# Designs tried in a protein design run: peptides against a protein of PDB entry 3B8E. Part 19

Target 1, 230 residues: chain A of PDB entry 3B8E
Amino acid sequence: PFLIFIIANIPLPLGTVTILCIDLGTDMVPAISLAYEQAESDIMKRQPRNPKTDKLVNEQLISMAYGQIGMIQALGGFFTYFVILAENGFLPIHLLGLRVNWDDRWINDVEDSYGQQWTYEQRKIVEFTCHTPFFVTIVVVQWADLVICKTRRNSVFQQGMKNKILIFGLFEETALAAFLSYCPGMGVALRMYPLKPTWWFCAFPYSLLIFVYDEVRKLIIRRRPGGWVE

## One batch from the design tools (peptide; aimed at target 1 I165 E172)

Design b2_p14_3_s3 (made by RFdiffusion4, then SolubleMPNN; from b2_p14_3, 12 letters changed)
Fold by OpenDDE base, seed 4:
Structure b2_p14_3_s3 (fold): chain B 230 residues (1-230), chain A 14 residues (1-14)
Amino acid sequence: as target 1 above (230 residues)
Amino acid sequence: LPLELALALLNLAL
């Protein structure tokens, strides 16, 4: 999010406070819950990791986490961001380079794609109206991410949803996201303005895409052991 | 995390 904000000079899609709510709020219990996941049924058929050659974090894991899943998550967030701004009169092409004028407090006549003028206060309301749905979008795609992280090779349908701590984590992160989105005063305290309930569904295609992508990946690994996808 | 916290504090101060 922040890299695209700098490179494309678009209005800030995700606030720093919102990022902290993800990293310290919604992700903590889910991440801890993975430590309690039941071992995969085939784990005893795998050779032990060689501690001299096999890193815990390798290029494949970085590529999967940041290069694949993280990119799909970011695309989901940006999709929500662009849809909200488009509904408020700012088409994606018009946002390119707009940041400088958008963030200027002295410019009160920034035009949207339809020639409507926006005051600084109105623009910041729209920006902060984007931050909450972007956050909720990340939470919704994290449901899929957490579920796919239950296993390395087996399908989630083979592993099942037996980890009660993980299930609790999914409810906790969702409840926390709802609290941060709808509690009175969050707009003042966190600059997280309330979102329409319909915005929760904006991320669902991306969450499904993450899930299907990983299940297909795992299916390929199971069918072709020792492939480049493993 | 430390950088994000620093940026968040900066944004709260601005």
Scores: peptide ipSAE 0.016, ipTM 0.526, DockQ to the pose 0.031
OpenDDE base, seeds 1, 2, 3, 5: peptide ipSAE 0.016, 0.015, 0.017, 0.016; ipTM 0.395, 0.467, 0.547, 0.476; seeds 1, 2, 3, 5 fail the geometry check

Design b2_p14_3_s4 (made by RFdiffusion4, then SolubleMPNN; from b2_p14_3, 13 letters changed)
Fold by OpenDDE base, seed 1:
Structure b2_p14_3_s4 (fold): chain B 230 residues (1-230), chain A 14 residues (1-14)
Amino acid sequence: as target 1 above (230 residues)
Amino acid sequence: LALELAKKLRELAL
């Protein structure tokens, strides 16, 4: 998010407070829940990791986490961001380079793609209106990310959803996201303005895409052990 | 309580 904000000079898509709410709020309980996951049915058939040659975090895991899943998550967030701004009159092309004028408190006549003028306060309201659904989008894609992290090789359909702590984590992060989105005063306190309930569904295609992508990846690994996809 | 938590989170974020 922040790299695109710098490179494209677009209005800030995700605030620092929302990032902290993700990193410290919504992601912690789900991550801890993975420690309570049942072992994969084939775990004892795998050779022990060689601590001298096999890294815990390898290039493939980094590529999967940051290069693939992280990119899909970012795309989901940006999709929600661009849709909200487009609904408010700011088309994606018009946002390029707009940050300088957008963040200027003295410019109260910033035009949208349709020639409507926006005051600084109105622009900040729509910006902060983007932060909340971006945050919610990340939570919704994290559902898929958490579920796919239950296993390295086996399908989630083989593993099942028996981890009650993981299920609790999914409800907790969702409840926290709803609380931060809709609790009175969050707009002033966290710059998280309420979102329309329909915005929760904007992330669902990306969450499904993450899930399908990882299930296909795991299927390939199961069919071709030792492939470049592990 | 939510507002206080929010203020603390904001202070940590700034």
Scores: peptide ipSAE 0.022, ipTM 0.567, DockQ to the pose 0.089
OpenDDE base, seeds 2, 3, 4, 5: peptide ipSAE 0.007, 0.021, 0.012, 0.018; ipTM 0.431, 0.542, 0.518, 0.542

Design b2_p14_4 (made by RFdiffusion4)
Pose (drawn by RFdiffusion4):
Structure b2_p14_4 (pose): chain A 230 residues (1-230), chain P 14 residues (1-14)
Amino acid sequence: as target 1 above (230 residues)
Amino acid sequence: VVIVVVYVVYVVIF
């Protein structure tokens, strides 16, 4: 959101105060719950881990996330940001450009008249909008995320999806999102109500991508002992 | 307990 905000100088898809809603807020309970996760095998049947090699935060870890599921999770939220506008004057292949505030009216685009009080708006189909969606879009995938980061070898099937806390940590998250996107007013600090009709599901198309993917590979992992590149 | 507490907190926040 901040990165592409510079390369193609488009409107800020995600705010800073808006980021402190995934960390010390929504993703919180989910990860804590990840811990209550149980065994995945008879571990008391394997030499002690050599602290010189198999680190905790391996770098393959980074690959399988910081550059793989952080991306297909990236596109999903970096998609909803578009169609959050298209239904207001989004430039499918346009827009790519600054958007002053002291401008107050003077300019718009794709057949419109945006600015003052609609400048609070020219930055409101984004502020109290686009951001907030690019938010729920996050959580949206954090589901398939939270349900894939529940094993590194077994399918959600071979390991029943019964982490009581996590399952009941999901609504425990999703709810925070909505109860926060339709907060009777806590929209001052955060954003405004994203149209329940669609503004939510739009990110859900991608979540199904995440899932099946890591779900597949795991098979490639199992169907292949010392699985190749994966 | 924790789940209930969190849901109550959410409701309160809402």

Design b2_p14_4_s1 (made by RFdiffusion4, then SolubleMPNN; from b2_p14_4, 14 letters changed)
Fold by OpenDDE base, seed 2:
Structure b2_p14_4_s1 (fold): chain B 230 residues (1-230), chain A 14 residues (1-14)
Amino acid sequence: as target 1 above (230 residues)
Amino acid sequence: DLVEELRKKIEELG
């Protein structure tokens, strides 16, 4: 999020403290939970390959998976960010390069995509309104991502939800999201304004999309083992 | 206006 903020010169989508909460609070427990996930039924049936090459491949695959998950989460957050700003008159294309004027407290006539002028205070309210939904969106996307990452080849419906640590992680991150979203004073302390309950559902279509995509991917892998999709 | 509504809510909570 911060990288895109700098490169695109858009208004800040997520505060630094909130990012730290994601990295240290919401991502850590779920990530650890994946390490304790039960092995797939099909993996146990495979003969051990060369341990040196397999370890490297597994490490690369894990690294790639974590990288991809992080990108997917960021995309989900940005989706919510752009939706909120678009609903307030700022289309995504208009946000490019707007940061300089956006952050200038002496400019009180920043125009949106429809020519409406926004004061500094109004802009900051909208910006800080994005922080909480962005964070919550990441958490909601993580629900799907964690379920997706439980298995490499098996369907979620086949593998089921057996990892108690994963369930605990999901609960913990959800509780943290609720706390940060609704606890009094978070708007002042963390620049996370209270979240309307409707915004919890903003990520659901995205989560559904990635879930369907992964199930289709896994189906293809099962039908064509050793294919390029692996 | 969503922004105005949010502003009012924040003021009421603060």
Scores: peptide ipSAE 0.012, ipTM 0.508, DockQ to the pose 0.028
OpenDDE base, seeds 1, 3, 4, 5: peptide ipSAE 0.007, 0.000, 0.000, 0.000; ipTM 0.393, 0.226, 0.366, 0.304; seed 3 fails the geometry check

Design b2_p14_4_s2 (made by RFdiffusion4, then SolubleMPNN; from b2_p14_4, 14 letters changed)
Fold by OpenDDE base, seed 4:
Structure b2_p14_4_s2 (fold): chain B 230 residues (1-230), chain A 14 residues (1-14)
Amino acid sequence: as target 1 above (230 residues)
Amino acid sequence: SLVEELRELIRRLG
């Protein structure tokens, strides 16, 4: 999110504090879970497979999977961000290069895609309205990922999802999302305004899309084993 | 501004 913010010069989609909450609150526990899963997988392996090659393959598979999941999560968050801004009159194309004027407190006549002028305070309200739904979207996409991983036969992910620490991480993420969304004072403290319950459902179509995409990918892999889609 | 916010956040957390 931060890289796209810099490259595209769009209004900040996710606050720095929220990013830290994701990194420390949501990503740390899953990362620890993966470390334990690797240790358990090494213990449960019956035959002496070359521990170096198997560890490397598992680490690469885990790294690729988490990298892909992270990318999908970011896309989901950005989708929510663009939907919110579009509903408030800012089309995605209009957001490109708008950051400089958006963040300037002395410019109170920034125009949206329809010619309506927005004050600095109004713009910041809309920006901070995006932070909480972006975070919640990531959490909801993580739920979908759990379901996708359970449908994989004999995948490293299926073993990981059975890891109690990973499941605990998902509950922690959900609890954190609820806390940040509904605890009073979060708008002032974390620049995360309260989330309308309807925004929890905004991520569901995207999660469904990811699920369908993954099932189609699995179907292609089953029909063409050894393909590049694996 | 974002770099400044990051620096400020690091200062607050550090």
Scores: peptide ipSAE 0.014, ipTM 0.372, DockQ to the pose 0.034
OpenDDE base, seeds 1, 2, 3, 5: peptide ipSAE 0.007, 0.012, 0.008, 0.008; ipTM 0.381, 0.355, 0.380, 0.377

Design b2_p14_4_s3 (made by RFdiffusion4, then SolubleMPNN; from b2_p14_4, 14 letters changed)
Fold by OpenDDE base, seed 4:
Structure b2_p14_4_s3 (fold): chain B 230 residues (1-230), chain A 14 residues (1-14)
Amino acid sequence: as target 1 above (230 residues)
Amino acid sequence: DLVEELLKKILELG
């Protein structure tokens, strides 16, 4: 998300606090769960015929799978971001290169896609309105990922869902999302304005997309075992 | 606030 913010020069989709909550709250527990899952899978795996090559292949597969999931999560968050900004008059094409003017407090006449002028304060309200829904979208997409992992025939993901740490992580991220969304004063303290209930539903199409993607991937793997899609 | 300041500095350098 931050890389796209820099490359595309769009308004900041995630606040620093939300980034920290993702990195420390939502990403750390899954990472720890994967580390424990590897330990459990290594115990359950028959001695790899070649421990060096099989470990390297597994690490590459896990890194690719996690990287792909992370990209889909980011896409879900960006979708929510673009929907919110579009509802407020900023179409995605208009956001490209707008960051410099957006963040300048001395420019109070930034035009949206419809020619409406926005003050710095109004722009920051819209930006901060995006932060919480983006975070919640990531959490909801993570729920979908966890549910999909439960249905995956890959022994690694099936074991991960049985991991108590992964289940704990799901509750922790949900509790954190609820706290950040509904606790009084979070809008002022964390610059995350109150979440409309409708924004929780914006993540569902992406959760469905991930589900469909994984089912298609599973179907391809079943039809072509040993393909590059594994 | 510290992270925000750091990000602002990074953005200013970019």
Scores: peptide ipSAE 0.005, ipTM 0.335, DockQ to the pose 0.027
OpenDDE base, seeds 1, 2, 3, 5: peptide ipSAE 0.000, 0.000, 0.000, 0.000; ipTM 0.312, 0.281, 0.291, 0.335; seed 2 fails the geometry check

Design b2_p14_4_s4 (made by RFdiffusion4, then SolubleMPNN; from b2_p14_4, 14 letters changed)
Fold by OpenDDE base, seed 5:
Structure b2_p14_4_s4 (fold): chain B 230 residues (1-230), chain A 14 residues (1-14)
Amino acid sequence: as target 1 above (230 residues)
Amino acid sequence: SLVEEIRKLIEELG
């Protein structure tokens, strides 16, 4: 997210505080929960062909898959960001290169796509309004990510949702998201303004996309054991 | 305390 902010010179889509909340608050407990996940039944039946070469290749493929999931998460966040700004009069194309004027406290007449002028305070309110939904979008997408991480080859429907620690992690990150979104003072303290409940649903298509992507990937792996998509 | 420190830092840099 930060790289796109620099390259495209758009208003900041996700604040540093929100990033810290993701890294320290939402990702840590789920990661621990995955360590307690039960081994897949199919993994125990398959012996590695070459422990030296296959392990390295497999680690690279896993890293690539998780990298792709991370990119989809980022896209979901940016989608929410652009939708909110568009609803407030700033179309995506108009945001390109706008950061310099957007962040200038002395410019109080920044025009949106429809010619409406925005003061610095008004712009910052809109920006901070984007931070919370971006964060929430990441959390919602992470629901799917956590579920698919339970297994490498087996479908979620085959393995099931038996890990209570994982379920606890899902509730924890959701509760944190709700707290940061709706607790009084978060707008001032964290620059995370409250969001309408409808924005929670904005991420659902991307969550579904990740889920479908992983299920298809796993299906291919099951049909072609030892394939390059593993 | 950490949140407050981060807030102050943001206010100084932002």
Scores: peptide ipSAE 0.011, ipTM 0.365, DockQ to the pose 0.043
OpenDDE base, seeds 1, 2, 3, 4: peptide ipSAE 0.009, 0.008, 0.009, 0.009; ipTM 0.337, 0.339, 0.339, 0.389; seed 2 fails the geometry check

Design b2_p14_5 (made by RFdiffusion4)
Pose (drawn by RFdiffusion4):
Structure b2_p14_5 (pose): chain A 230 residues (1-230), chain P 14 residues (1-14)
Amino acid sequence: as target 1 above (230 residues)
Amino acid sequence: VPVLVLVVIVVVLF
């Protein structure tokens, strides 16, 4: 959100105060719950891990996330940001440009008249909007995320999805999102109510992508002992 | 516990 905000100088898809809603807020309970996760095999049947090699935060870890599911999770939120506007004057292939505030009215685009008080709005279909969606979009995939980061070898099937806390940590999250996106007013610090009708589901198309993917590979992993590149 | 935490969160937000 901040990166592409510079390369193609488009409108800020995600805010900073908006980022401190994934860490010390929403993803919180989910990850904590990840811990209550149980065995995945008879571990008391393997030499002790050699602390010289198999680190905790391996780098393959980074690959399988920081550059793989952080992306298909990236596109999903970096999509909703668009159609959060298209239904207000989004430039499908346009917009790529600054948007002053002292401007107050003077300019707009794609057949419109945006600015003052609509400048609070020229930056409201984004502020109290686009951001907040690019938010729910996050959590949206954090589901398939939280349900894939529950094994590194077994399918959600071969390991029943019964992590009581996590299952009941999901609503525990999703609810925070909505109870926060429709907060009777805590929209001052955060953003405004994203139209329940669609503004939510739009990110859900991608979550299904995440899931099946890591779900597949795991088979490639199992159907192949010392699985190749994967 | 999760339920309790949810209740707390809801109360805080309202």

Design b2_p14_5_s1 (made by RFdiffusion4, then SolubleMPNN; from b2_p14_5, 12 letters changed)
Fold by OpenDDE base, seed 2:
Structure b2_p14_5_s1 (fold): chain B 230 residues (1-230), chain A 14 residues (1-14)
Amino acid sequence: as target 1 above (230 residues)
Amino acid sequence: LVEQLLQQRREELL
């Protein structure tokens, strides 16, 4: 997110406070919950053929998969950001290089893609309105990520949702997201303006994409044991 | 009051 903000000079998609809430709030309990996941019966029964090379290959493949999932998460957040700005008259192409004028308090006539002029106050309301949905989008995508991380090889449908700590983590991060989004004072204190409930659904296609991606990956691993994906 | 005004303005924009 922050790299694209610098490179493209777009309005800030995700505030520093929202980043801190992700790193210290929403990600912490889910990450801990994964440590308490029931061991996949297939992992415990397989001795590594070569403990040094198979561990290294597996760590590389896990790192690559998490890297790909992280890219999909970022794309989901940016999708929500671009949708909100487009609905407010700012098409994605028009946002490129706009940051300099966007952040200037003395420019009150920034034009949108339709020739409407936006005051500094109006622009900042829209910007801070993007921060909360971006954050919520990450939480909704993290639901899928947390669910798929339960197993390395088995389908979620085969392993089931038996970990109560994982379920608690999903509720905790969702409750935190709702609290930060809707509690009075959050707009002033955290620059997280409340969002319409409909914006929670904007991330669902990306959550589904992550889920399908991982289920397909796991299916390939099950069908081709010892392949390049394992 | 400020939050209500900001919320109202947001609802006008969104």
Scores: peptide ipSAE 0.021, ipTM 0.563, DockQ to the pose 0.030
OpenDDE base, seeds 1, 3, 4, 5: peptide ipSAE 0.016, 0.014, 0.014, 0.015; ipTM 0.561, 0.513, 0.536, 0.539

Design b2_p14_5_s2 (made by RFdiffusion4, then SolubleMPNN; from b2_p14_5, 12 letters changed)
Fold by OpenDDE base, seed 3:
Structure b2_p14_5_s2 (fold): chain B 230 residues (1-230), chain A 14 residues (1-14)
Amino acid sequence: as target 1 above (230 residues)
Amino acid sequence: LVEELLKKKKEELL
């Protein structure tokens, strides 16, 4: 989020506080939950791995998979951001380079894509209105990410949802997102303005996409053991 | 007040 804010000079899509809430709040419990995941049902059926070659390959493949998932997460967040700004009169193309004027307190006549003028205060309200949905979008996408990370090769349907700590992590992450989104004073304290409930559903297509993508990946690995996807 | 104004503007744009 912050990189695209710098590169494209767009209004800030995700506040620093929301980033900290992701890194320290939403990600920690889910990450710990993965340490308690039950071993895959096929672990004893796997051939002995070469500890030097196969470990390095696996680390690279895991890193690539997390990199790809992270890109999809970012795309989901930016999609929500662009939808909100478009609903407020700012089309994606119009946002390019707009940051300089957007953040200027002395410019109170910034035009949107429809020629409407926006005061500094109005612009900042719209900006902060984007932070909460972006955060919630990340949380909803992280549900899928956490679920798919349960296994390396087996389908989630084969492994099942037996890890109570993982379920607790999903609940905690969701509860934190709801708290930050709807608790009185969060708009002032964290610049996270309340969301319409409909914004929670904007990320669902992306979560489904991640889930389907990983299930297909795992299916390919199961059918072609030792392939470049493993 | 500004949120209400923004809501009204949204309703006008949508």
Scores: peptide ipSAE 0.020, ipTM 0.536, DockQ to the pose 0.021
OpenDDE base, seeds 1, 2, 4, 5: peptide ipSAE 0.018, 0.018, 0.018, 0.018; ipTM 0.607, 0.561, 0.578, 0.606

Design b2_p14_5_s3 (made by RFdiffusion4, then SolubleMPNN; from b2_p14_5, 11 letters changed)
Fold by OpenDDE base, seed 4:
Order: structure tokens, then C-alpha cells, then sequence
Structure b2_p14_5_s3 (fold): chain B 230 residues (1-230), chain A 14 residues (1-14)
């Protein structure tokens, strides 16, 4: 999000505070929960990994985590961002290069895609209105991300949801997202304005996409062991 | 809260 903010010079899609809430709030408990995941049904029946070749963190894992899953997360967040701004009169094309004028407090006549002028205060309201649903979108996508991380090759349906700590993590991050979105004073304290409940559903297609993608990947791995997707 | 913020919040809560 921040890279696109710089490269495209668009209004800030996700605030620094919200990023910190993701990194320190919503991601920590879920990540720790993976340490308590039940072993895959056949994991101990496999040959030991080769310590010389089989790294715990390899290029393929990084590519999956940051290149694939992270990209889908970013797309989900940006989709929500662009929808909100479009609903407020700012079409995606109009946002390109707008950051400089957008962030200038002395310019109170920034035009939207329809010629409506926006004061600095009005622009910041709509910007901060984007931060909360972007954050919530990330949390909803993280549900799928966390669930798919339970296993390397087995389907989630085969592995099941027996990890109580993981389940707790899902509820914790959701509760935190709800707290940050709806608790009185969060708009002032964190610049996270209240969100319409309908915006929680905006991320669901992307969450589903991640889930389906991973299940298909795992299915391919099971059917074609040693394939390039493993 | 600014009047515009209050207006926006009301719209979001509708």
C-alpha cells in the first residue's frame, strides 16, 4: 500500500497507525497460533528433510507469502479503497498524481472526478474513512491466510480446525478489528472512522480467492508430488 | 468533532 502511495502519488490508502495495528495487533496472535498447529496426518511418515537443501525459509515460501498471498491481500485492500473513493466522487484515474494537492492543507478546492470541490478537512474525512475498511479488509483476508497456513499439503478439510489457539486468534483479530472500527473515540485517537457493517463483506471475495487458490495448489501437490507448485 | 465529520459519521451509521 505505501509503495503504491509513493509510486502512483495517490491519497494514502492505509495509515501508519493502521499498519501498526495489523503488524502488532492482528498478526501476532494468529502467527503464534501456528506454533500449536496439529501435525499433518502423514508428516511423520515422510522422510526427514535434507538439512543441506531443505531450508525452513526458502525462496518458494517467500514467493508464496509475499508474492502471491501478499499481492492478493493488497489487491483486496486497494479494491476497497478505490470503491470508497469512487463512491465519494474520486474515480481511480483521477487519484493518480493527486496526493500533492490532496495533502496540502492550504488547498481547499481540490476537484473530484465530477468537478465538486473538496476542502482539506473533507478530503481527510474521506481518506480516514478509507483507512478503517482497508484495515478490516486485511483482517478478513487474513482469516483465509491463517487457515491456509495450517498445512503445507493437506486440505484444511482433511486437517480440520482442531487448533484452539488458531481459532482464538481468528476471534481475537476480528474482535480487535471491530473494537478499532466501532469503539467511541477511535476516529479521533487513531483516525479510524466507523465503518458500515456492509464493508466487512467487501473482502470476502478475496478471502475466498486465497482459500480456493491454496486448496487448488494443495490438491495439485497431492496429485503430482514433486511438482513445481510444492 | 467537526460538523463535516459528524455529518459523515451519521451517513456511515445509516
Amino acid sequence: as target 1 above (230 residues)
Amino acid sequence: LPEELLKRLKQLLE
Scores: peptide ipSAE 0.012, ipTM 0.320, DockQ to the pose 0.029
OpenDDE base, seeds 1, 2, 3, 5: peptide ipSAE 0.006, 0.005, 0.000, 0.000; ipTM 0.391, 0.364, 0.339, 0.387; seed 3 fails the geometry check

Design b2_p14_5_s4 (made by RFdiffusion4, then SolubleMPNN; from b2_p14_5, 11 letters changed)
Fold by OpenDDE base, seed 1:
Structure b2_p14_5_s4 (fold): chain B 230 residues (1-230), chain A 14 residues (1-14)
Amino acid sequence: as target 1 above (230 residues)
Amino acid sequence: LPEELLKKLKELLE
């Protein structure tokens, strides 16, 4: 997100506080919960990891975590960001290069795509209105990420949802997202303005996409062991 | 937990 912010010079899609909430609030408990996940049904049928050949973190894992899933998360966040700004009169094309004027307190007549002038305060309100939905989008996408990370090869439908700690983690991150989105004063305190409930659904296609993608990936791995998709 | 986290976040930002 921040790279696109720099490269495209768009208004900041995700604030620092929001990033910290993701890193510390929504990622930790789910990640810990995975340590308590029940073993895959086939784990005892697998050969022990060869320490000479089998790296704990391989290029494929890095590609999946940072290249594929991370990009889908970012796309989900940016989609929500662009939709919100478009609904407020700022079309995606108009946002390109706008950051300099957007962040300037002395410019109170920044025009949107329809010629409406926006004061600095109004611009910051709409910017911060994007931060919360971006965060919520990440949380909703993380539901899929957490669920798919329960297993390496088995389908989620095969493994099931027996880990109570994982379930608790999902509720925690959701409750945190709801709290940050709807608690009075969060706009002032954290620059996270209230989110319309409808925005929670903006992430669902991406969450579903990740889920389907990983289930297909796992299906391919099961059908073609040792493939490049593993 | 959310309130404590928010406090910690505020402390980190200060």
Scores: peptide ipSAE 0.000, ipTM 0.277, DockQ to the pose 0.105
OpenDDE base, seeds 2, 3, 4, 5: peptide ipSAE 0.000, 0.000, 0.000, 0.000; ipTM 0.240, 0.235, 0.314, 0.355; seed 3 fails the geometry check

Design b2_p14_6 (made by RFdiffusion4)
Pose (drawn by RFdiffusion4):
Structure b2_p14_6 (pose): chain A 230 residues (1-230), chain P 14 residues (1-14)
Amino acid sequence: as target 1 above (230 residues)
Amino acid sequence: VFVVVSFVIIFLIF
């Protein structure tokens, strides 16, 4: 959101105060719950881990996330940001350009008249909007995320999805999102209510992508002992 | 208990 905000100087898809809603806020309970996750095999049947090699935060870890599921999770939120505007004057292939504030009215685009008080608006189909969706879009995938980061070998099936806390940590997250996106007013610090009708589900298309993917490979992993590149 | 506490907190926040 901040990176592409510079390369193509488009409108800020995600705010800073908006980022401190995934860490010390929403993703919180989910990860904590990840811990209550149980065995995945008879571990008391393997030499002790050699602290010289198999680190905790491996770098393959980074690949399988920072550059793989952080992306297809990237596109999903970097999509809703678009159709959060298209239904207001989004430029499907346009917009790529600054948007002053002292401008107050004077300019708009794609057949419109945006600015003052609609400048609080020219930055409100984004502020109290686009951001907040690019938010619920996050959590949206954090589901398939939280359900894939529950094994590094077994399918959600071969390992029943019964992490009581985590399952009941999901609503425990999703709810925080909505109870926060329709907060009777805590929209001053955060943003405004994103139309329940669609503004939510739009990110859900991608979550199904995440899931099946890591779900597949794991097979490639199992159907193949010392699985190749994967 | 943990889940209940968390829900209560979320309801209060809302």

Design b2_p14_6_s1 (made by RFdiffusion4, then SolubleMPNN; from b2_p14_6, 12 letters changed)
Fold by OpenDDE base, seed 5:
Structure b2_p14_6_s1 (fold): chain B 230 residues (1-230), chain A 14 residues (1-14)
Amino acid sequence: as target 1 above (230 residues)
Amino acid sequence: SLVEEIRKLIEELG
């Protein structure tokens, strides 16, 4: 997210505080929960062909898959960001290169796509309004990510949702998201303004996309054991 | 305390 902010010179889509909340608050407990996940039944039946070469290749493929999931998460966040700004009069194309004027406290007449002028305070309110939904979008997408991480080859429907620690992690990150979104003072303290409940649903298509992507990937792996998509 | 420190830092840099 930060790289796109620099390259495209758009208003900041996700604040540093929100990033810290993701890294320290939402990702840590789920990661621990995955360590307690039960081994897949199919993994125990398959012996590695070459422990030296296959392990390295497999680690690279896993890293690539998780990298792709991370990119989809980022896209979901940016989608929410652009939708909110568009609803407030700033179309995506108009945001390109706008950061310099957007962040200038002395410019109080920044025009949106429809010619409406925005003061610095008004712009910052809109920006901070984007931070919370971006964060929430990441959390919602992470629901799917956590579920698919339970297994490498087996479908979620085959393995099931038996890990209570994982379920606890899902509730924890959701509760944190709700707290940061709706607790009084978060707008001032964290620059995370409250969001309408409808924005929670904005991420659902991307969550579904990740889920479908992983299920298809796993299906291919099951049909072609030892394939390059593993 | 950490949140407050981060807030102050943001206010100084932002």
Scores: peptide ipSAE 0.011, ipTM 0.365, DockQ to the pose 0.042
OpenDDE base, seeds 1, 2, 3, 4: peptide ipSAE 0.009, 0.008, 0.009, 0.009; ipTM 0.337, 0.339, 0.339, 0.389; seed 2 fails the geometry check

